# Peptides against a protein of PDB entry 3T6J, part 185

Target 1, 375 residues: chain A of PDB entry 3T6J
Amino acid sequence: PIVESYIGFIESYRDPFGSRGEFEGFVAVVNKAMSAKFERLVASAEQLLKELPWPPTFEKDKFLTPDFTSLDVLTFAGSGIPAGINIPNYDDLRQTEGFKNVSLGNVLAVAYATQREKLTFLEEDDKDLYILWKGPSFDVQVGLHELLGHGSGKLFVQDEKGAFNFDQETVINPETGEQIQSWYRSGETWDSKFSTIASSYEECRAESVGLYLCLHPQVLEIFGFEGADAEDVIYVNWLNMVRAGLLALEFYTPEAFNWRQAHMQARFVILRVLLEAGEGLVTITPTTGSDGRPDARVRLDRSKIRSVGKPALERFLRRLQVLKSTGDVAGGRALYEGYATVTDAPPECFLTLRDTVLLRKESRKLIVQPNTRLE
Target 2, 372 residues: chain A of PDB entry 3T6J as posed
Amino acid sequence: PIVESYIGFIESYRDPFGSRGEFEGFVAVVNKAMSAKFERLVASAEQLLKELPWPPTFEKDKFLTPDFTSLDVLTFAGSGIPAGINIPNYDDLRQTEGFKNVSLGNVLAVAYREKLTFLEEDDKDLYILWKGPSFDVQVGLHALLGHGSGKLFVQDEKGAFNFDQETVINPETGEQIQSWYRSGETWDSKFSTIASSYEECRAESVGLYLCLHPQVLEIFGFEGADAEDVIYVNWLNMVRAGLLALEFYTPEAFNWRQAHMQARFVILRVLLEAGEGLVTITPTTGSDGRPDARVRLDRSKIRSVGKPALERFLRRLQVLKSTGDVAGGRALYEGYATVTDAPPECFLTLRDTVLLRKESRKLIVQPNTRLE

## One batch from the design tools (peptide; made by RFdiffusion4, then SolubleMPNN)

Design b2_p20_1_s3 (from b2_p20_1, 10 letters changed)
Fold by OpenDDE base, seed 1:
Structure b2_p20_1_s3 (fold): chain B 375 residues (1-375), chain A 20 residues (1-20)
Amino acid sequence: as target 1 above (375 residues)
Amino acid sequence: RTVIVPGGPAIPLALSAGDL
């Protein structure tokens, strides 16, 4: 087997300012079959980057082909085990030197072991489809999230000599129609500028890229899905995301107005964007469970994913990227914190829904180190 | 940067406890 490992101060999710990495490490074995799908995704990456909803001037000037592998993790030392990894976390290095992507395939497999009777917040008619396609849809999402989410976009920079990495006279901000008015100065980074929102904002951008590009037939084909199966994978991926946005409320602390998990905050933001799109795309309905206690149902109208969901996500994702590229912290914070705000305002009543989410909370699964043998 | 499984075991307990 091919063994991969990494170790170091890598992820900054536990730093409120997104600056200090936590010490982590893993040892894993390459899953050749899944890695071959990610290799095909990498081979299409330069073309798929053009499908993202920003002009080429907001994308990297030169595509750098990354490595992408699926790994079965044997051991992981850290505060939590990710489903996917994109490294390094330095945007300058990602732009100039490239990056590596990893999917932790067996972490995903453990997450899929949800029993139908314990599956919360879904309609009964969606449960079997969700169980069937949760795994495959999440493989697609992880691949897109890492490679084309974290792997996409340009930061506008003025170097120490005063030179720009963009043409100030010709590059137009697609949101304003004006010339670029802000950028990163020498020594400024994504994390240093966006600080407290940097991690969750970037995760939101990456998750949004996944949802947006999973609609592309070529992406589904790379993963081996065509026709009705491809449409079911798309539906379940979007359904999983809107459900995750509801589940995210567990990680909000109302008393502190604080989020305790960056990815869950990101998923809540996406839920808010898709709810704002309206037109019956997403519906959250409070219900009463068979136990007589509060429950809820999330519905996603499959027929409106492309007509309502995609345009809403396109506009939002473009705004995320433009604000990131230009280093517009004020605009970025206003946008992101606006969608990340949790209130009890109707019709959603998110604080009330949070009580329901907490009431229906499943017991935490324990990940145990596997035993591996050669046969 | 990473992705974690929604509601899955991949969510760090430390992060869920408010270590952000």
Scores: peptide ipSAE 0.150, ipTM 0.719, DockQ to the pose 0.077; fails the geometry check
Fold by OpenDDE base, seed 2:
Structure b2_p20_1_s3 (fold): chain B 375 residues (1-375), chain A 20 residues (1-20)
Amino acid sequence: as target 1 above (375 residues)
Amino acid sequence: RTVIVPGGPAIPLALSAGDL
């Protein structure tokens, strides 16, 4: 087998300032069959990057073909095991030197195992589709999230010599219609500028890229889905994200006004964006469970994903990228914290829903080291 | 950057024979 590993201070999710990496490491084996799907995704990456909702001037000047591999984890050491990885975490290095993507395929397989009777917050009619397509949809989401999410976009930089990596006279901010007014100076990074929101904001951008691009038939074809199956994978991917946004409330601490998990905060933000889109795209309904205790149902209108959901996500995702590219911390913070705010305001009453989420909390999954056999 | 999957029961990971 082909063995891959990494070790070091890699991910900064546990640092409130997004700066200090947690010590992490894994040993994994290459899954060749799943890697072939990601290789096809890489082959299409340059074209798919053009489908992202920002001008080419806000995308990387030179496409650097990354590596993308599906890995089966043998051992993982860290506070949380990821489903996918994009490294290095330095945006400058991603732009100039390139990056590597991995999908932790067996971690995904564990995540796909859901008992129907324990599946919370879905309509009964959606449960069977969700169980069937959760795995495949998440493979698509991880691939897009890593490769085209974390792997996309440009930071506008002025170097130590005063040179810009963009044409100040011709590049226009698509949100303002004006020339670029802000950028990263020498020594400034994404994490150093955006600090407390940097990790969650970037995860939100990457998750949004996944939802946005999964609508493309070419993406689904790469993963082997066509016709009705492709549409079901899309539906379940969006449904899973909306459900995850509700589940995210577990990771909010009202007393501290703080989020304890960057990805879950990101998913809540996406839920808020899709709720704001209105038109019956997303509905969260408080209910009473069979046990007589509070429950809830999330409904996603499949017919409105493209007509309502896509345009809402497009506008939001473009704003995320523009604010990131320009180093506009004030604008970025205002946007992101606005959607990340949890109140008990109607109609959603998110603090009340949080109590329901906590009441219906599922048992935490534990990943156990797999056994290998010599044949 | 990573994707984290939230929640669920402890399931032992078995590698498929074809992936070794």
Scores: peptide ipSAE 0.062, ipTM 0.585, DockQ to the pose 0.060
Fold by OpenDDE base, seed 4:
Structure b2_p20_1_s3 (fold): chain B 375 residues (1-375), chain A 20 residues (1-20)
Amino acid sequence: as target 1 above (375 residues)
Amino acid sequence: RTVIVPGGPAIPLALSAGDL
């Protein structure tokens, strides 16, 4: 088998300031069959990057063809096993040297196991569809999240010699209509500037890219979905995200006003963006379960994904990218923390919903390390 | 950067030889 590994101080999710990497490592085997879908996605990546809602001046100057491999994990030493990885984590290296993506295929396979009777917060009419398409929609989302989420965008930098990696006279900020007024100075990084929000903000950007680009027919075709199946994969991907935004409340600590998981915070932010879009796109309804205890239902209006959801997400995603590119920490923090705030304000009453989420909490998934045999 | 599946981070469970 082809063996891949990495080891080192890589992910900073456990650092409150997003700067210090946790020492981790994995050993995995390449799944050649599953890698083929991601190779097709890579082959379309340069074109799909143009579909992202920012000017080419806010994208990488040179497309660097990344690797994308599906891996079956043999061992993972770390605080949590991801479904996908994009490395290196330094945006400067990503834009100048390139990057690698991996999908942890056997982790995804475990995540796909869902029992209908345990599936919380969905309408009954959505449950069977969700179970059917959860796996395929995750493959799409992970591929887009890693390759075109983490793999997209440019940081505006002034180097130690005072040279800019962008034309100060011609590059226009699409949000302001003005020239670029802020950038990263020598020694400043994404994590150093955005600090406490950096990890979650970047995950939010990557998840938003996944939702936004999964609407593109070419993406679904790459994954082998057409017609009604493609529309169902889209619907389930978006439904899964809005459900995840509700589930995210488990990872909020009201007493500390903090989030304990960057990806779940990101998903809550996306839920807030899609709720703000209004027009009946997303509805969260408190209910009473069959046990007589509090429950909730998340509804996504399929017919409004493109008309309401896409434009809302487009505007939000562009703002995320522009604020990231320009190193506008004040604007970025104001935007992100605004959507990440959890209150009990009507109509959503998120703190009350959190109690419901905790009441309906599922057991934490445990992943057992596999063994391999020579055949 | 990574993506974590909805429902939170999966916890790796190392099977000790004694757990089989």
Scores: peptide ipSAE 0.184, ipTM 0.683, DockQ to the pose 0.077
Fold by OpenDDE base, seed 5:
Structure b2_p20_1_s3 (fold): chain B 375 residues (1-375), chain A 20 residues (1-20)
Amino acid sequence: as target 1 above (375 residues)
Amino acid sequence: RTVIVPGGPAIPLALSAGDL
């Protein structure tokens, strides 16, 4: 088997300021069959990057073909095991030297195992479809999230010599119609500038890229989905995201006004964006469960994904990227924290919904080291 | 950066003693 490993101070999620890496490492085996799908995605990456909702001036100047591999993890040492990884975490290195992507395939497989009767917050009509397509939709989302999410976008930089990596006279901010007014200075990084929101904001950008690009027929074709199956994968991917935004409330601490998980905060933000889009795209309805206790249902109108959801996500995703590229911390924080705010205001009553989410919380799955054998 | 699958066991960033 082909063995992959990494080790070091890598992920900064546990740092409140998003800067200090936690020491982690893994040993994994390459899954050749799944890796072939990601290789096809990589082969299309340069073209798919052009589909992102920002001008080429806000994208990397040079496409660097990354590696993308599906891995079956044998051991993972750290506070949490991811489903996918994009490294290095330094945006400057990603722009100049490139990056590597991995999907942790056997971690995904554990996440796919859901019993229908335990599947919370979905309409009954969606449950069977969700169970069927959850796995495939996750593969699509992870691939897009890592490769085209974390792998996309340019930071505007002035180097130590005063040179810019963009033409100040010709590059226009698509949100303002004006020239670029802010950038990263020498020694400033994404994490150093955006600090407490950096990790969650970047995850939100990456998740949003996944949702946005999964609508592209070529993406579904790469993963082997056509016709009705492709539409079902899209629907389940979006449905899973809006459901995850509701589930995210578990990770909010009202007393501290704080989020305890960056990805879950990101998913809540996406839910808020899609709720704001209105037009019946997303509906969260408080209900009573069969046990007589509070419950809820999330509904996504499939017919409105492209007409309502895509334009809303496009505008939001462009704003995320523009604010990131320009190093506009004030604008970025105002945007992101605005959507990340959890109140009990109608119509959603998110604090009340949080109580429902906590009440319906499933037992945490334990991930244990897999056994291997020689055949 | 990493992705944690929605609806999977979300790993809290801050392991409070109550999150174990």
Scores: peptide ipSAE 0.043, ipTM 0.675, DockQ to the pose 0.050; fails the geometry check

Design b2_p20_1_s4 (from b2_p20_1, 10 letters changed)
Fold by OpenDDE base, seed 3:
Structure b2_p20_1_s4 (fold): chain B 375 residues (1-375), chain A 20 residues (1-20)
Amino acid sequence: as target 1 above (375 residues)
Amino acid sequence: GTVIVEGGPAVPLALSAGDD
């Protein structure tokens, strides 16, 4: 078997300033069969990058073909086991040297096993569909999130010699209609500039790329889904995201106005964007459970994903990228923190919903990594 | 960057042995 490993200070999610890596490491075995779909995605990546909602001037100048493999984790040491990884975490290196993607296949498999009776916040008519397509939809989301999310977009940089990696005279900011007025100076990075919001903002961008591009027929075809199955995978992927946005409230601390998990904050932001789109796309309804205690239901109108959801996500995702590319921290913070704010304002009453989420909280999964044998 | 899943019921890890 092909063995992969890494060890070191890699992920900065636990640093309040998003700069200092947590020490982690893993040992894993390549799953060749599961890697095949990701290889097909890589083969289409250059073309799919053109489908993202920003001008080519805001995309990488040169596509560097990355590796993408599915890994079965034998051991993982860290604060949490991810479903997927994109490394390095340095945008400059991603642009110039390339990157590597992995899907932690056996971690995903564990995440898919949900008992129907324990599945919270979904309508009864969605539960069976959700259970059926959770796994496949999540494979699509992880692939897109890592490869085309984290692997996309350009940072505008002025180097130590004063040279720009973009044409200042011709590149136009699509949001303002003006020339580029801000960029990263020598020594500035994504994390150093955006600091406290950097990790969550980037995860939000990557998750949004996943939702946006999963609507593309070629993506579903790459993963082996066509017709009604493809539409169900899309629906469940979007449904999972809006549900996750509600679940995310567990990781908000009202007293500190703080988020404790970057990915969950990102998912809440996406939920807010899709709620803002209106038109009955997403509905969160407080209910009463069979136990007489508060509950809730999330509804997603599948017929409005393309007509309402996609345009809303397109506009939001473009804004995220433009602000990232230009190093516009003030604009980026205003946008992101605006959607990340949790209040009890009607109609959603998110602080009240948080109480419901906490009441319905599932037991934390304990992942045990026993000995492994080769058969 | 990574993808992190939400919490849920504990399930056994299935390691598929690839022909490596």
Scores: peptide ipSAE 0.023, ipTM 0.546, DockQ to the pose 0.045
Fold by OpenDDE base, seed 2:
Structure b2_p20_1_s4 (fold): chain B 375 residues (1-375), chain A 20 residues (1-20)
Amino acid sequence: as target 1 above (375 residues)
Amino acid sequence: GTVIVEGGPAVPLALSAGDD
């Protein structure tokens, strides 16, 4: 088998400032069958990057073909096992030297194992569909998240010699209509500038890319979905995200006004964006469970994903990218923290919903590392 | 960057209820 491994201080999710890496390592085996799907995605990446909702001037100048493999993890050392990886975690290197992508296939497989009777916050009519398509939809999401999420966008940089990697006279900020007013200076990085919001913000951008691009027919075709199946995969992917945004409240600490998990914060932000879109796209309804205790239901109107959801996500995702590209920390923080704020304000009453989420919390699945055998 | 399916930095490593 083809063996992949890495080790070191890699991910900074546990650093409040997004700068210090946690010691992490894995050993994994290549899943050739699933890797073939990601190879097709890589082959289409340059084209799909053009579908992202920002001007080409905010995208990488040169597409660098990455490696993308699906891996079955044999051993993983760290505080959390990712479903996907994009490395290096340095945006400047990603745009100049390239990157590698990994999907941890057997980690995803564990995540797919949902029991219908334990599936919370979904309408009954959605449960079977959700169970059926959660796995496939998550494969799509991870692929897009890593390759076209983390792998997309340009940082505007002025080097140590004073040269810019963009034309200051011609590049226009699509949000302001003005020339570029801010950029990264020599030695400044995404993490160093955006600090406390950097990790979650980037995850939010990457997740948003996944949701946005999964609507593209070519993406579903690459993964082998057509017709009604493709539409169901899209629906379940979006449904999973809005549900995850509700579940994310578990990881908010009201007393400290902070989030304990970057990805869950990101998912909550996306939920807020889609709720703000209105028009009945997303509805969270408090209910009473069969046990007489508080419950809730998340509803996503399938018919409004493209008409309401996509435009809302497009605008939001563009703003995320523009603020990232320009190093506009003030604007980025204002935007992101605004959506990440958890209050008990109507109509959502998120703090009250958090109590419901905690009440309905199920035992976490233990990930047990596998072994291998020779046949 | 990574997609983490697990809820927070809990040890032992476990999937979050959000992905169930």
Scores: peptide ipSAE 0.020, ipTM 0.585, DockQ to the pose 0.115; fails the geometry check
Fold by OpenDDE base, seed 1:
Structure b2_p20_1_s4 (fold): chain B 375 residues (1-375), chain A 20 residues (1-20)
Amino acid sequence: as target 1 above (375 residues)
Amino acid sequence: GTVIVEGGPAVPLALSAGDD
């Protein structure tokens, strides 16, 4: 078998300032079959990057072809096992040296093992589709998230010598129509500037890229989905995201006005963006469960994903990228924290929904060390 | 960066441990 491993101070999700890495490591075996899909995605990555909703001037000057592999984890040491990884985490290195992507396929498989009767917050008519396509849709999402999410976008930098990595005279901010007025100075990084929101903001950008690009037929074809299956994968991917946005409320601490998990905060933000789009795209309805206690249902109108959802996400994603590129912390924080705010304001009443989410919380899954054999 | 599994039972403990 092909064995991969890494070890070190890698992920900063546990650092409130997003700067200090947690020590972690894994040993995994390459899943060749799934890796082949990711290789095809990599082969299309340069072209797919052009589909992202920002000008080429806000994209990397040169695409560096990364490695992308699906891995079956044998052992993982750390506070949490991710579904996918994009490394290194340093934007400068990603831009100059390249990056590697991995999908932890068997971690996903564990996450997908949900019994229908325990599947919360979905309409009954969506449950079977969700169960069927959650895994495949998540493979798509992970691939896009890592490769084209974390792997995309340019930071505008003035180096120590005063030189810019962009043309100050010709590059226009697509949101303002004006020249670029802010950038990263020498020694400034994404994490150092955006600090407390950096991780979640970046995850939100990456998740948004996934949702946005999963609509592209070429992406679905790469993963082997066509026709009705492709549409179902899209639907379930978006449905999963809006459901995740509701589930995210578990990770909000009202008393501290704090989010405890960057990815879940990101998913809540996306939910808020899609709710704001209106037009019946997303509906969250409080209900009463069979046990007589509070419940909720999330509904996504499939027919409005492209007409309503995509444009809303496009605008939001472009703003995320522009603010990131320009190092506009004030604008970025205002945008992101605005969507990340949890109140009990109608019609959503998110704090009340949080109580429902907590009430319906399922027991934590245990990831057990696998055994593997060559067949 | 990473993508982690959905919230609830599938999220890493350290990322879900808001109670500590």
Scores: peptide ipSAE 0.022, ipTM 0.606, DockQ to the pose 0.075
Fold by OpenDDE base, seed 5:
Structure b2_p20_1_s4 (fold): chain B 375 residues (1-375), chain A 20 residues (1-20)
Amino acid sequence: as target 1 above (375 residues)
Amino acid sequence: GTVIVEGGPAVPLALSAGDD
C-alpha cells in the first residue's frame, strides 16, 4: 500500500484567534479507487473555477495543480479527526506555492453509519434517499470543498515594496461597482485580519462552493453520477447541509454567545441564507415525536434548488469572496455574524429549536483506530 | 490545513477546550 503521513502544528481551530496551530499527526493508506475520482476533479479544476460567481480578477492569477488523494487513516493524533484536509493553512502559501488536498475516507465511512430509525429531523419520504446517497453526496461535497472551496479566490495584497498584485485602475468590485478600496498589507494575513471569524468564515465559503458547484453536470459526471442519480446526489447534498445547519445549534452556547465549532457555525450560516431566500425552499417545522416530546422536520424543496437556492447562494458566496479578497473585516464580520446570530425570534425560534436539537441528540460515536496487520 | 467535518448528530471535533 501507499502510505502517507503528516505531522506538525497544522490546524488553528483550537485557537480563538485562528492563528496558533495545534499539534497534529496521522498515518494513512491511499485509497486508489477513490483517489482516481479526485484526480479527475483536479484535471477539471481550472475550468470549474471559472464557474464560481466572482470575476477572474478575484480568482488566483495562476492555477496551481494540487494533489488530491483519498486516505484511509490508520492512526490520528489530535483533538479531532476531520473528514477532509486542505494544506497549508496559510493563504499566502496557497496562492504562491500551491496546496494539497486529502479526503479521510474511513472517517467519512464511520459518519455514514446511520440507522434509519435514529435519523432525526428528516421527513419520512426523504430518509431512504438520504441513507442511500449521504455517502456519495458527501464525497462530492468534500472534493469540492477542499479543492475548489479552499483552493479558490485571490487575496488582494500590497507587498512590502508597495506593489499590488492587482491593477488598481481596472479591477472593479462587483458588489459596489467601484475600484478596490481595501487590501492586505505586508504582514497581514487572512487569519490575522479576520481573527475570531476567520476559520468559520472560510469553512462557510468552502461549503458554499461545494453546494454551488455540485449543481454542475460535469462535477457529477466526474464522480460517476448521471441522470436521476445525479439529481438525487444534488438533492441529498443540499438536504444534508440544511439538516446540518439545524444540528449545528448543539454547538452554540447561548450564555456566551459563542460557537464551539467552526464548521457547524458555517453550516448554520448557510441554513440562514437559504431560509432567507424564502419561497418555500427550506422549511423547518416543529413537531411532536412519538414519545410526546418536541421534535422537528427539515424540508427542502428539490424543485427550488436551482431557481431559488442557487441564486441566493451565488449572491452570498460572491459577497463572502469579495469581502475576503479586499480584506474588508468590518463588512465581512457584519455579514457573517449577522447570519450566525442565534435568537428566539419568530418564525424560526432558533433557541427553542436548539432545545429540540439537544433533546434529540445522538450518542457520540466512538472512533476506534485500527490495528492493521499484514496477513 | 483547513479541515472539513461532517455535519451530523455526533460531530467528533470541538473547537472549544470545554466541549468534553
Scores: peptide ipSAE 0.019, ipTM 0.576, DockQ to the pose 0.061; fails the geometry check

